# Designs tried in a protein design run: peptides against a protein of PDB entry 3PBP. Part 80

Target 1, 203 residues: chain A of PDB entry 3PBP
Amino acid sequence: LNEKDLNLILNKSLVMYESLDSTTDVIVKRNVIKQLQFVSKLHENWNSRFGKVDIQKEYRLAKVQGPFTINPFPGELYDYTATNIATILIDNGQNEIVCVSFDDGSLILLFKDLEMSMSWDVDNYVYNNSLVLIERVKLQREIKSLITLPEQLGKLYVISDNIIQQVNFMSWASTLSKCINESDLNPLAGLKFESKLEDIATI
Target 2, 203 residues: chain A of PDB entry 3PBP as posed
Amino acid sequence: LNEKDLNLILNKSLVMYESLDSTTDVIVKRNVIKQLQFVSKLHENWNSRFGKVDIQKEYRLAKVQGPFTINPFPGELYDYTATNIATILIDNGQNEIVCVSFDDGSLILLFKDLEMSMSWDVDNYVYNNSLVLIERVKLQREIKSLITLPEQLGKLYVISDNIIQQVNFMSWASTLSKSINESDLNPLAGLKFESKLEDIATI

## One batch from the design tools (peptide; made by RFdiffusion4, then SolubleMPNN)

Design b2_p12_7_s2 (from b2_p12_7, 4 letters changed)
Fold by OpenDDE base, seed 2:
Structure b2_p12_7_s2 (fold): chain B 203 residues (1-203), chain A 12 residues (1-12)
Amino acid sequence: as target 1 above (203 residues)
Amino acid sequence: SIKEQIGNFFLS
């Protein structure tokens, strides 16, 4: 991480936090709070080690709302609990990947194969959010937060107790983006859906 | 749609 990236993460976390209201889903609230807490801790550590970092406020939101249908759902995750959710842009055309973390230390990367639809019933409304499994990444860590930077396409920052790791899936997401934008599936044939994992910083 | 087709690709 550099100073600029840290500031961007902080700014995003702050914006997300500020967007919380009484109607916000409990899980979303929890995730945003956790993200802010850990990013703040990182900032404190950074300031202690390298000097004070100036934060410039930016207002960009990236949220995911449920409910979700995930297909296929990995059988090995059946007994585990989802802990965090994030959306990651893969191009400038608003194509995105959804990421869900689990308490076993797994990340699943998901594709929205259908646009979100809403069914309005007499006394209720239901969202239909179809998600398809692309990749499972096993980190074997307690995942505390998922952070994305709007300027960094196909990159996810995973915060655990002692480390921030970057998951970079542009190796396949660039092709996926092309497939979507050009309405051609052919480039997906033979594509390896394997993300790159890198340690970014200790916390 | 292309997105549906992509979804089906991952499900196959």
Scores: peptide ipSAE 0.622, ipTM 0.951, DockQ to the pose 0.456
Fold by OpenDDE base, seed 5:
Structure b2_p12_7_s2 (fold): chain B 203 residues (1-203), chain A 12 residues (1-12)
Amino acid sequence: as target 1 above (203 residues)
Amino acid sequence: SIKEQIGNFFLS
């Protein structure tokens, strides 16, 4: 983690915090607040070691709108609840991976295989998103927040109580991107969908 | 679509 990345994470954390309102789920509120607290602490530590770092106000946010269905849904997660969601770009186009965290400390990486389905009733608008499971990453931590950096493709930062971890899935996402862009599934055959996990910083 | 096919790939 470098100074620039830290600033971006902090900015995103601040923006997320500012987005909280009365309609925000309690768990989401808690997580966002905790994220901000921990990232702020990290920033303070950084400043103490390397001098004052100015926060630039440039930020990008990617959000996923539900409801959505996940297929297949991991059986082990039937009794657990989704806590966070993030969208990670995997190329310079519009191809992205959706990540959902659960309160068991699991991350699932998902592919949007369908356009949003919509239904119009006389008085109701209903929509659903289809998400297909690619990989499950078991962190076994209380996941407080999911952060993406716009300049870092296929990378997700996971914030827990004491650590920021990076999930890097470009090992397979680059191939997936190619498959999408070239309309060819062949490169997916035999590909291992295993992300790399790295500890970034203690907080 | 290619995305649907990719989805099917992961479901197989």
Scores: peptide ipSAE 0.620, ipTM 0.951, DockQ to the pose 0.464
Fold by OpenDDE base, seed 3:
Structure b2_p12_7_s2 (fold): chain B 203 residues (1-203), chain A 12 residues (1-12)
Amino acid sequence: as target 1 above (203 residues)
Amino acid sequence: SIKEQIGNFFLS
């Protein structure tokens, strides 16, 4: 049930919030707080049955920063604007996927093929980031926010006007993680890079 | 590096 899923997300958000301490990275702390605030508000409105969650102004977790290169860049997206960015962990060893949303309602999942730290914080500008296209997911919705939960590997939550959707790419990301960690490309051959899309909650 | 090789894989 959507309500059950929402409760699960709320619980996870609370656990993350409670785990914050003085040793927590400032960026992580900020993101966790924003996630908790958003999910809490969503939960309150869900229970009240009367309120819509206004998520546009308050709960963008990351802003698109550049310059960075995406290869190959989908030709059809040249006419559209990037709206959100998120980083999703695929293992406990700091391997990650980058996701960028566009105003046409599409997501692109990207791989960082260079050994560099990528920061999307306003105060930390990074130049010359290289990203390689893995998958494009067409949602055909106005994407308001992207949310990630550190304890949920390979999962991205996409918030639009009326729905929260989960993009799960662990079907291929688990293999990718293995390839990175074992320095073996063989398991990638024949692998389908298709994420699972699921509706989590209505707004 | 392995990451560069993976990048090349996706570009092929």
Scores: peptide ipSAE 0.618, ipTM 0.950, DockQ to the pose 0.396
Fold by OpenDDE base, seed 1:
Structure b2_p12_7_s2 (fold): chain B 203 residues (1-203), chain A 12 residues (1-12)
Amino acid sequence: as target 1 above (203 residues)
Amino acid sequence: SIKEQIGNFFLS
């Protein structure tokens, strides 16, 4: 089993989990959850043994490139280090949210209010990409990895400690998407930017 | 742009 295979299995396991509903056979549901737990544990072990595995590396490189300017930057995070970055699609029109994790267990959800510049390259002049803070989520866990699935809009999976959590921000991201697509800010008024956290599995 | 306006919204 190599890194690529492990990542693929993990992604598939997450997809399978999300496909479960109230009509799903109990045995199937249990097996899917157990599989997810096992694969997640394996992923953590992989990181420990072979270095940090970035399951979203290829995707992130395509979507999030170059240095970033975050505004405002939470003052509490000045003393902490960013650990992971992920990009989450919120619609089929290529609108997306950027997520950065920190070693204090925080996630920040960010909006790209400008078009992305080129990625970092020593041979190129680099411009900072503008990111605006939408929400800070305090998980208070050691975040090991971030996982996103292209088919799952507004969902981020966080592997930390002995748990997998889902961060779902479609409660506000759907409105944000609408605002972008319709060029109307009015729906944002009074909107609560609070993501839903759900425990998916214990590792 | 609309994106810039949204950015400003979050900054306010």
Scores: peptide ipSAE 0.611, ipTM 0.953, DockQ to the pose 0.364

Design b2_p12_7_s3 (from b2_p12_7, 5 letters changed)
Fold by OpenDDE base, seed 2:
Structure b2_p12_7_s3 (fold): chain B 203 residues (1-203), chain A 12 residues (1-12)
Amino acid sequence: as target 1 above (203 residues)
Amino acid sequence: SIKEQIGQFFLS
């Protein structure tokens, strides 16, 4: 993690925080607040160790809204609780992966196989979001926040108590992007859906 | 759609 990346993460977190209002989903609010808190802490630690970091505000928003239908849902996660959600761009054509974290330290990477549909019920307006499981990443840490940078395709930053880690899934997401954009799923055959995990910085 | 097909791929 370099100074530029830290600033971008902080800026994004700040923008997300500033976008919160009374109508914002409770889960989204919680996640954004937690993200900002941890990124701020990281920034403070950085400043203390390496000097002042200049922060330039950039306004980019990325939010996730439920409800979601996940298929298949890993049976081992039935007893665990989702803690965070994020969307990660995999190309410049707005293709994205959804990530959900759980309190067992797992991340699930999900594909939106259907466009979000609106359901009108007599009493309720419901969003239907179909998600398909691609990969489960076991971190075995208490995940506090999920952070993404729009300039970094297929990269997810996971903040836990004492560390920020990068999950990089471009090894398979680049192929997935190609499949979507070219309307050909053949390249998925034999593809290994395994993300790379790297420690970025200690907190 | 291609997305639906990809979804089915992951479900298979």
Scores: peptide ipSAE 0.635, ipTM 0.953, DockQ to the pose 0.395
Fold by OpenDDE base, seed 1:
Structure b2_p12_7_s3 (fold): chain B 203 residues (1-203), chain A 12 residues (1-12)
Amino acid sequence: as target 1 above (203 residues)
Amino acid sequence: SIKEQIGQFFLS
């Protein structure tokens, strides 16, 4: 396996997992979960042996181009290091959330309140993209990788230690999307910005 | 813009 193949298999495994429902055959369900566990383990081993595998690298690079600033930045994170970055689509209109992970096990979910500038280059004189903090999620795990699937709106998969977790923020992101598309802030009032965490598989 | 307004909302 190469990096590209591994990422593809992992993504496919996640897609298959999300396709499971109450009517899915028990054997199929078990096999999908086992496959996901296996591939995730391979991914971890790959990172340890061959360097960090950047899942959805091309996608992330297309959506998030540095450098960026975060406001407000949680004071507790000043002593910690950012480890991963990902972008998650929240609608079909190209609205998205940016996620950054830290080595304390935290995720921060961020909103791009301005149009993104071009990526850093020697010829680039734009030094900051504006990102606004929406939510901090404390996983208290060593986050190894972040995975996003463009077909799965508002969902982020986190691989850490011996577990894969899903972060689902469509509870608030759907409203946010509506606010953007309709140019109306009113629905944000009183909205709870709390993502749902779900354990998918143990590795 | 609406995005800027949303940004300000989160900062408030």
Scores: peptide ipSAE 0.621, ipTM 0.956, DockQ to the pose 0.364
Fold by OpenDDE base, seed 3:
Structure b2_p12_7_s3 (fold): chain B 203 residues (1-203), chain A 12 residues (1-12)
Amino acid sequence: as target 1 above (203 residues)
Amino acid sequence: SIKEQIGQFFLS
């Protein structure tokens, strides 16, 4: 099952790579290439039976940059350092969730409550971002990389030393998307903001 | 805006 899942991710990554053309955004191209390289390396190591997967920092989807404000910032995380950042689409209308990982193994899922374009690429400096805390997920693992697949809405892949895990937050993100698109907050009342964590592959 | 209102929701 784990091998099958990895193959699926590889195939999807290949499809994304093949879809790159002259009309594709430069940042998207770069991210897709990095993701493909990373997943390909994982797959090669998986097939070698004896090879340990070496996760390189260069394959991180996005780099942490600032300044940005997170409200509320979890008090427990004040003593820890942000390690990775990713943006996950929740619909086909460019609504997205921001995820930040910390060196304590925590993930925080964040909402952009301002109408602004955010880029975490080194070529695009963003100043004074506002992010609101939705959920904290405690993995208690060293997070090496965050991977997203554009065709998989509300899903984040977390790479640690020995495992790839999927964080799926479509249970609440679908409702959030609806609220944004319809300008109606009512569906948020009573909604549980709890993501599903699943092991995808051992590495 | 709706996004600002959503932000306020999460802060409450």
Scores: peptide ipSAE 0.631, ipTM 0.952, DockQ to the pose 0.396
Fold by OpenDDE base, seed 5:
Structure b2_p12_7_s3 (fold): chain B 203 residues (1-203), chain A 12 residues (1-12)
Amino acid sequence: as target 1 above (203 residues)
Amino acid sequence: SIKEQIGQFFLS
């Protein structure tokens, strides 16, 4: 089993979990949850044992001065280091939110307000050099990894020491998508930029 | 652009 295979298994497990509903057989539900827990734990162990967190690459994004600028940058995070980066699609038009995690357990959700982009060597991600802060989510956990599923818009999975959490920001991202697509800023007025946090599984 | 306007919105 290599890292790529493990990631695929993890993603599959997350997809299976999301497919569970009130009509799902209890045995099936239990099995899916157990599988997710096991794979998640394995993934965490794998990263800890074999994975070098490329903190330097993530830190480049979080620099106040550099190829990427975050505005406003939360003053509380100046003393902390970025640990993970993820890009989450919010619609089928390739509008996306950038998420950066920090070693204080914070997540920041960012909007790319410019068209200019920079390519990263990691996973062929393309980022804009201007990022605007939408929301800060304080998890107060050591964030080990961020996972996104292409078929799940506006959802981010956060793996910490003992739990997988889902961050769902479609409550505001759907409106943001609409604003972009319709070129109308008005729907943003009065909108609460508060993501939903849900515990998915314990590790 | 609309994206720039959105950016400005979040900065206000």
Scores: peptide ipSAE 0.621, ipTM 0.955, DockQ to the pose 0.376

Design b2_p12_7_s4 (from b2_p12_7, 5 letters changed)
Fold by OpenDDE base, seed 4:
Structure b2_p12_7_s4 (fold): chain B 203 residues (1-203), chain A 12 residues (1-12)
Amino acid sequence: as target 1 above (203 residues)
Amino acid sequence: SIKQQIGDFFRS
């Protein structure tokens, strides 16, 4: 990934965001916004590393109601390109994990540490501009797509050229859900944030 | 908020 490519991805994400309206599917809208958030963070990190000025910062702020952050963020992924994004429910209370794949074969699992004020179907709403890294999963495969099933909580299906793999993070997500719902952080202490990987099918 | 606290937990 170079600066030109990153700028192109950012511009594409911005254009996609600008195309959102009240008729846009909720899932599509969420993904576009989350993609924009992620790419914006990558752009900021890139600029910080190379001393570049983000000439589109003010434009982004005007459109998205503020800066985007992913903290912590794996420094190793600064030079890789995000390829797919998915949102996975971890409970029936609409708590969710954001997953982003990269062209190095990595997945990052992210938590939104701010609450949404309104539905994604509304044109005027407050964006969640903050994401937190929970886990990095290194699959070392060319990831073609990410699939989620609404009836399967805490499960992500990763499609590569020759295989479908399941990423199951309910080992920690069940505890996370409990922490959110009960407003208690204590169960997170000592918890291992390691997803289970399983080969599901050959393609 | 609890979500913010969780965020801080992962940042530490």
Scores: peptide ipSAE 0.670, ipTM 0.961, DockQ to the pose 0.565
Fold by OpenDDE base, seed 3:
Order: structure tokens, then sequence, then C-alpha cells
Structure b2_p12_7_s4 (fold): chain B 203 residues (1-203), chain A 12 residues (1-12)
């Protein structure tokens, strides 16, 4: 079952790669390529006699450009270090959620209340960014990588301890997207901001 | 903006 799920992820990644065209955003193109490479490597390692996945640093370079402020910031995470950053599309427009992982195994899901630029260059330092906390997810695992599939809205794949887990937050992100697009905050009131966590594969 | 208002919502 785990192998089947991994194959499905690989296939989806391949389809996304093949769907790249001139109308695709440059950031999306770069992300799809990087994710495909990563998933392909995972698949190769899965089929290997050793079955161990070596996560390369090159696949963790996607980040926010320039300095950013997270407000509010969870006090419990103050002493921990951010390990990965990912951006997840929540609609077919420009609305996104930012995810930051920490070395305690926590994920924070963040909303950009200002315009934000993404970079794969570690030396890029250009724009100020503002982020607000929506949800904290405690995985309590060493998070090695964050994978986003541009064609899968509101879904984040977390690689940790030889397990691929899916974080699905479309339960609230769909409403958030609607609020943005319709300029109405009312649907947010009473909404539960809790993501669904599912194991996808063991590596 | 609506995004700023959403930000304020989560900060409250």
Amino acid sequence: as target 1 above (203 residues)
Amino acid sequence: SIKQQIGDFFRS
C-alpha cells in the first residue's frame, strides 16, 4: 500500500511536470521541477535494496525573500529553529499559505497579509514580508523536507523519519479563499482551523 | 485591504 501511494505521488508529479507551459508562473515551474526531482529520488531509493532516502539540501531552498515577521509567533517555538519553508496554493489565483517547519517537529501555517516574494536563492534579501499565524501542527518528528504539489490545492507533504505525511487544510482554506475573493470576513467567524493529517507512505 | 483585515482577524 505504501509503495502504491508513493507511485501515485510520483505519477502526479510527472503529470504536473508535463503540464508546464508558457502560461505557468515561473515560481510554479521551478517548484514543480524541484519537487519532481525530489519525488523521483525518493522512488529510486524506495526500490533500492537499502530503502533509505537521503534528503538533499538542494530541495529545501524555497523560501521567502527578504526579512519576514510572523505575528503572532507561538511562544513555545521561540527557542526552536526553523528548518524548512514552503508555500501552498489554496486556489487557482494568487492566494497561498506559507508553512514553516521547526526542529521540534512543529509546522506553522501562515497567512500573508501583505504581498510576498518567493526565492530559491539563499542570497536573496529584497522584500519585507508580513505573516500571521493560522495553525500550529505538532508532528514531533524530524522534518527533513516539505513538498508541495502546485496542482494539489491546500495540501502539504511532509517527509520525516522515513514517512511521508499529507497535511490537508482545505477544510478551512477553501473558506479563506472565498473570503479573500469576495472581500467578506464573516465566513471566518466560527471556522475551525484544524488541518487533517494522513500517512501516505513509509520509506 | 481584505488581506489586512484577515491578518487582523488571526491576530485577535
Scores: peptide ipSAE 0.670, ipTM 0.961, DockQ to the pose 0.421
Fold by OpenDDE base, seed 2:
Structure b2_p12_7_s4 (fold): chain B 203 residues (1-203), chain A 12 residues (1-12)
Amino acid sequence: as target 1 above (203 residues)
Amino acid sequence: SIKQQIGDFFRS
């Protein structure tokens, strides 16, 4: 993690926080607040160690809002609670992966195989967001925040109590992107859906 | 759609 990346993460978090209002989904609100808190802490630690970083605004916002349906849902996670949600772009065509963290320290990487559908009922409104499991990444940490950078495709930053880690899934996401854009799923055959994990910095 | 097909791929 360099100064530029940290600055972008912080700016994104700030913008997301500023976008919160009374109508914001509770899960999104919680995630944004947590993200801002931890990124701010990281920034403070960075400044104390390496000096001041100038903050420039970045206006990319989170896209994921619940409720959503994961089908199939991984049975191993039935007893665990989702803690964070993030959306990661994998190409310039706006294809994306959804990530959900759980309190067992797992990340699940999900594909939206259907666009969000909205239904209006007499008593309420319901939207369905269909997701399918691609990969489970077991970090075995209490995940506090999920952060993405707009210029870093297929990369997710995971913040726990004492560390920030990068999850890089472009090894398979590049192929997935190609499949979507070319309308051909054949390249998925035999592909290994395994992300790369790297420790970025202690906090 | 291709997205649906991809979804089905991961469900199989």
Scores: peptide ipSAE 0.670, ipTM 0.962, DockQ to the pose 0.399
Fold by OpenDDE base, seed 1:
Structure b2_p12_7_s4 (fold): chain B 203 residues (1-203), chain A 12 residues (1-12)
Amino acid sequence: as target 1 above (203 residues)
Amino acid sequence: SIKQQIGDFFRS
């Protein structure tokens, strides 16, 4: 397997998992879960042996490119290092959330409130994106990979040492999307910005 | 812009 094939299989496995429901055959469900576990383990081994594999790297880079200005930034994270970045769509209008992981096991979910600013120097250029903190999710795990699926709105998959977890923030992101699209921020008042964390599979 | 306003909301 090469990097591209591995990423494709992993994404396919995640899509298959999301398609499971109460009517799905027991054998099919078990096989999908086992496949996801296997591919995830393979991905972990790949990262360990051949360097970090960035899932949907091209997709993420096409949406949001650093450097970034994050304000506010959690003070307790000043001593920790960012490890992964991902961009998650929240609607069909290309509104998105940016996620950054840290080596303390934290995820921060960020909103892009301004477009990238760029300045040019004589022989160089400087640019950044403005981001604002919405939520911090403390996983308390070593985060190895962040995976997103363009067709899965408001869902982030986190791969750690022994588990795949899904972070689902559509509980608040749907409202955020509405606020953007309708140019009305009133619905944000009193909204709870807490993502749902679910264990998907063990590795 | 609405995005700026949303940003300000989260900064407050």
Scores: peptide ipSAE 0.660, ipTM 0.963, DockQ to the pose 0.385

Design b2_p12_8_s1 (from b2_p12_8, 6 letters changed)
Fold by OpenDDE base, seed 4:
Structure b2_p12_8_s1 (fold): chain B 203 residues (1-203), chain A 12 residues (1-12)
Amino acid sequence: as target 1 above (203 residues)
Amino acid sequence: MVGSIPMLSSYF
């Protein structure tokens, strides 16, 4: 966590707070408010003389978020099991793609289109827990692991038994990042969400 | 502001 990340989390928490209305569920209101309070306290104390923030006990006992949904979920994947998960940055603004592999050799690329609050008080807290399916890449191999490199935006390394492959989704992810950052979705019109698969090394 | 982009799911 750096100052930039803290400011980003604060801004996200403010946007979530400002989105609360009379129709918003009481549990959601509580979690969003508690998150904003937590992040605000972090921000106020960020420049503490020792770079240490005292975190009160009530913020150290956060609950598990989920379950998550995928929309649309690929019908073919109901018979298969998810094996790996990775998150990949697509820009320097902390926009990210969630990558999930399955035991059929599929890789799905997912986007979190809505901001989620932390779960503070409630188990199985569900709010904005939907992930958008962007692309399904069929590798036709058993996927052992997913590797990301922090300096390589929009690139995923897929390790199988005898091969390392790169999935490069910057063909569309650069446009997606721009749309998010500029709050303009017009550039997505007619965009193809097709990643480049390339063999990197035999192992 | 990186706000939630409403209806981004309609583009996918």
Scores: peptide ipSAE 0.019, ipTM 0.543, DockQ to the pose 0.042
Fold by OpenDDE base, seed 5:
Structure b2_p12_8_s1 (fold): chain B 203 residues (1-203), chain A 12 residues (1-12)
Amino acid sequence: as target 1 above (203 residues)
Amino acid sequence: MVGSIPMLSSYF
């Protein structure tokens, strides 16, 4: 956590707060308000020299987020189990792809379409819990692990028993990042969400 | 500034 990250989270929390209206669920309002309060206190108490903040006990007791939904969910994956999860930055900002592997050798690439607050006080907090399916990559092998390298945007390393493969989705992720940052989805029209799969090493 | 965009689910 650095000052830039704190500012980013603060801005997100402000936007979420400003999006609240009279129709917004009370639980959502509570979570968003508590999020903003938390981040504001973090920002106010930030010691840049030590990278330390004193976090009050009430904010240390956050709940697990989820369950999540995937939309659309690939019909074939109902018969299979998710095995690994990883997140990958697609830009130098905050945009990430959630990668989930399945025991059929599928990898799904997901985007968090809507911003979520932390779950604070309520179990099963599900506001904005839908992930958008962008791509399904079929690797036709058992996926043992997913590895990301912080310096490598939009690249996922998939480890199987005998091979390391790279999934490179920057072909579309650069456009997606641009669309988000510019608040313009027009460049997504006609974009192919096809990642490049490459063998990196035999192991 | 974090902006809001329409739901991406409409494009997939």
Scores: peptide ipSAE 0.016, ipTM 0.535, DockQ to the pose 0.040
Fold by OpenDDE base, seed 2:
Structure b2_p12_8_s1 (fold): chain B 203 residues (1-203), chain A 12 residues (1-12)
Amino acid sequence: as target 1 above (203 residues)
Amino acid sequence: MVGSIPMLSSYF
């Protein structure tokens, strides 16, 4: 954890708190409030010299989030099993794509369009638990591993038995990042969500 | 403003 990340989480938690209204579910209100309290205490106790924070015991008992949904879910993938998961940054602002492989050789690229709060006290917390399907890449081979390099935005390395391939989605991810950062979706109109697949090495 | 862009799902 660094100071920049802590400030970002604080700002996100504040925005989530400010979005609460009379119609918001009580469980959501409790989770968002507890998150803001937690992050505020983290910020107060932040030791920049050591990059350390003391976390009170009550906040160590966070619950698992989920289940998650994928929208739309590709109908063909109901018969297949997810094999790998990775996240990859598309910018320096912490926008990321969730990458999931399946045993049919499919790779799906997913985006979290809604900000999630942590689950603190409730099992099966399902607030903003939908991931948007951006693209399905069919590799037509067994995917053994997904690798990301922090310095290589929008590039996913797919390892199969005999080959390393790169999936490069910067063709659309740069536009998506801009849309998020500027809060303007107009540039997405007519954008093709087609990643470039390249062979990198035979192994 | 960390704008949740509501309805990004409608573009995919």
Scores: peptide ipSAE 0.018, ipTM 0.536, DockQ to the pose 0.042
Fold by OpenDDE base, seed 1:
Structure b2_p12_8_s1 (fold): chain B 203 residues (1-203), chain A 12 residues (1-12)
Amino acid sequence: as target 1 above (203 residues)
Amino acid sequence: MVGSIPMLSSYF
């Protein structure tokens, strides 16, 4: 955790807090407030020259987030099981794509369009837990693993029994990251969400 | 401000 990341999380937590209204669910309010309190305390301790951040035990007992939903979910994947998950940065601003493989040889590329709070003390905390389906890539082979390289934005390596393939989605992900960063969605109109698949090596 | 893009699903 660096100062930039801490400031980003603080700002996100503040925006979430400011978005709370009278209609917002009590569980959501509780989780967002607890997140803001936690991050604010981290920020105060970071600004304190003493280098020791004492994190209270209650903040170490965070719950698993989810379940997540995918929207739209590909109808053909109801009969198949997810096998791997990876997250890939698309810019230096912390925009990321979630990649999920299935046992039919499909790879889905997902975006988190809404900010989520931590799940602190509630099981099955579901708020802003929908992922947007961007693209489904059919590899027509069993996917053994997904590999990402931190220095390679918008590139995923898919390992199967006999081949390593690269999925490159920067053709659309560069536009997506720009749209997010500039708060202008107009460039997405007519954009093709088609990733480039390339064979890298035979195994 | 890393804004949430509400309704991004409408572009896919």
Scores: peptide ipSAE 0.020, ipTM 0.545, DockQ to the pose 0.043

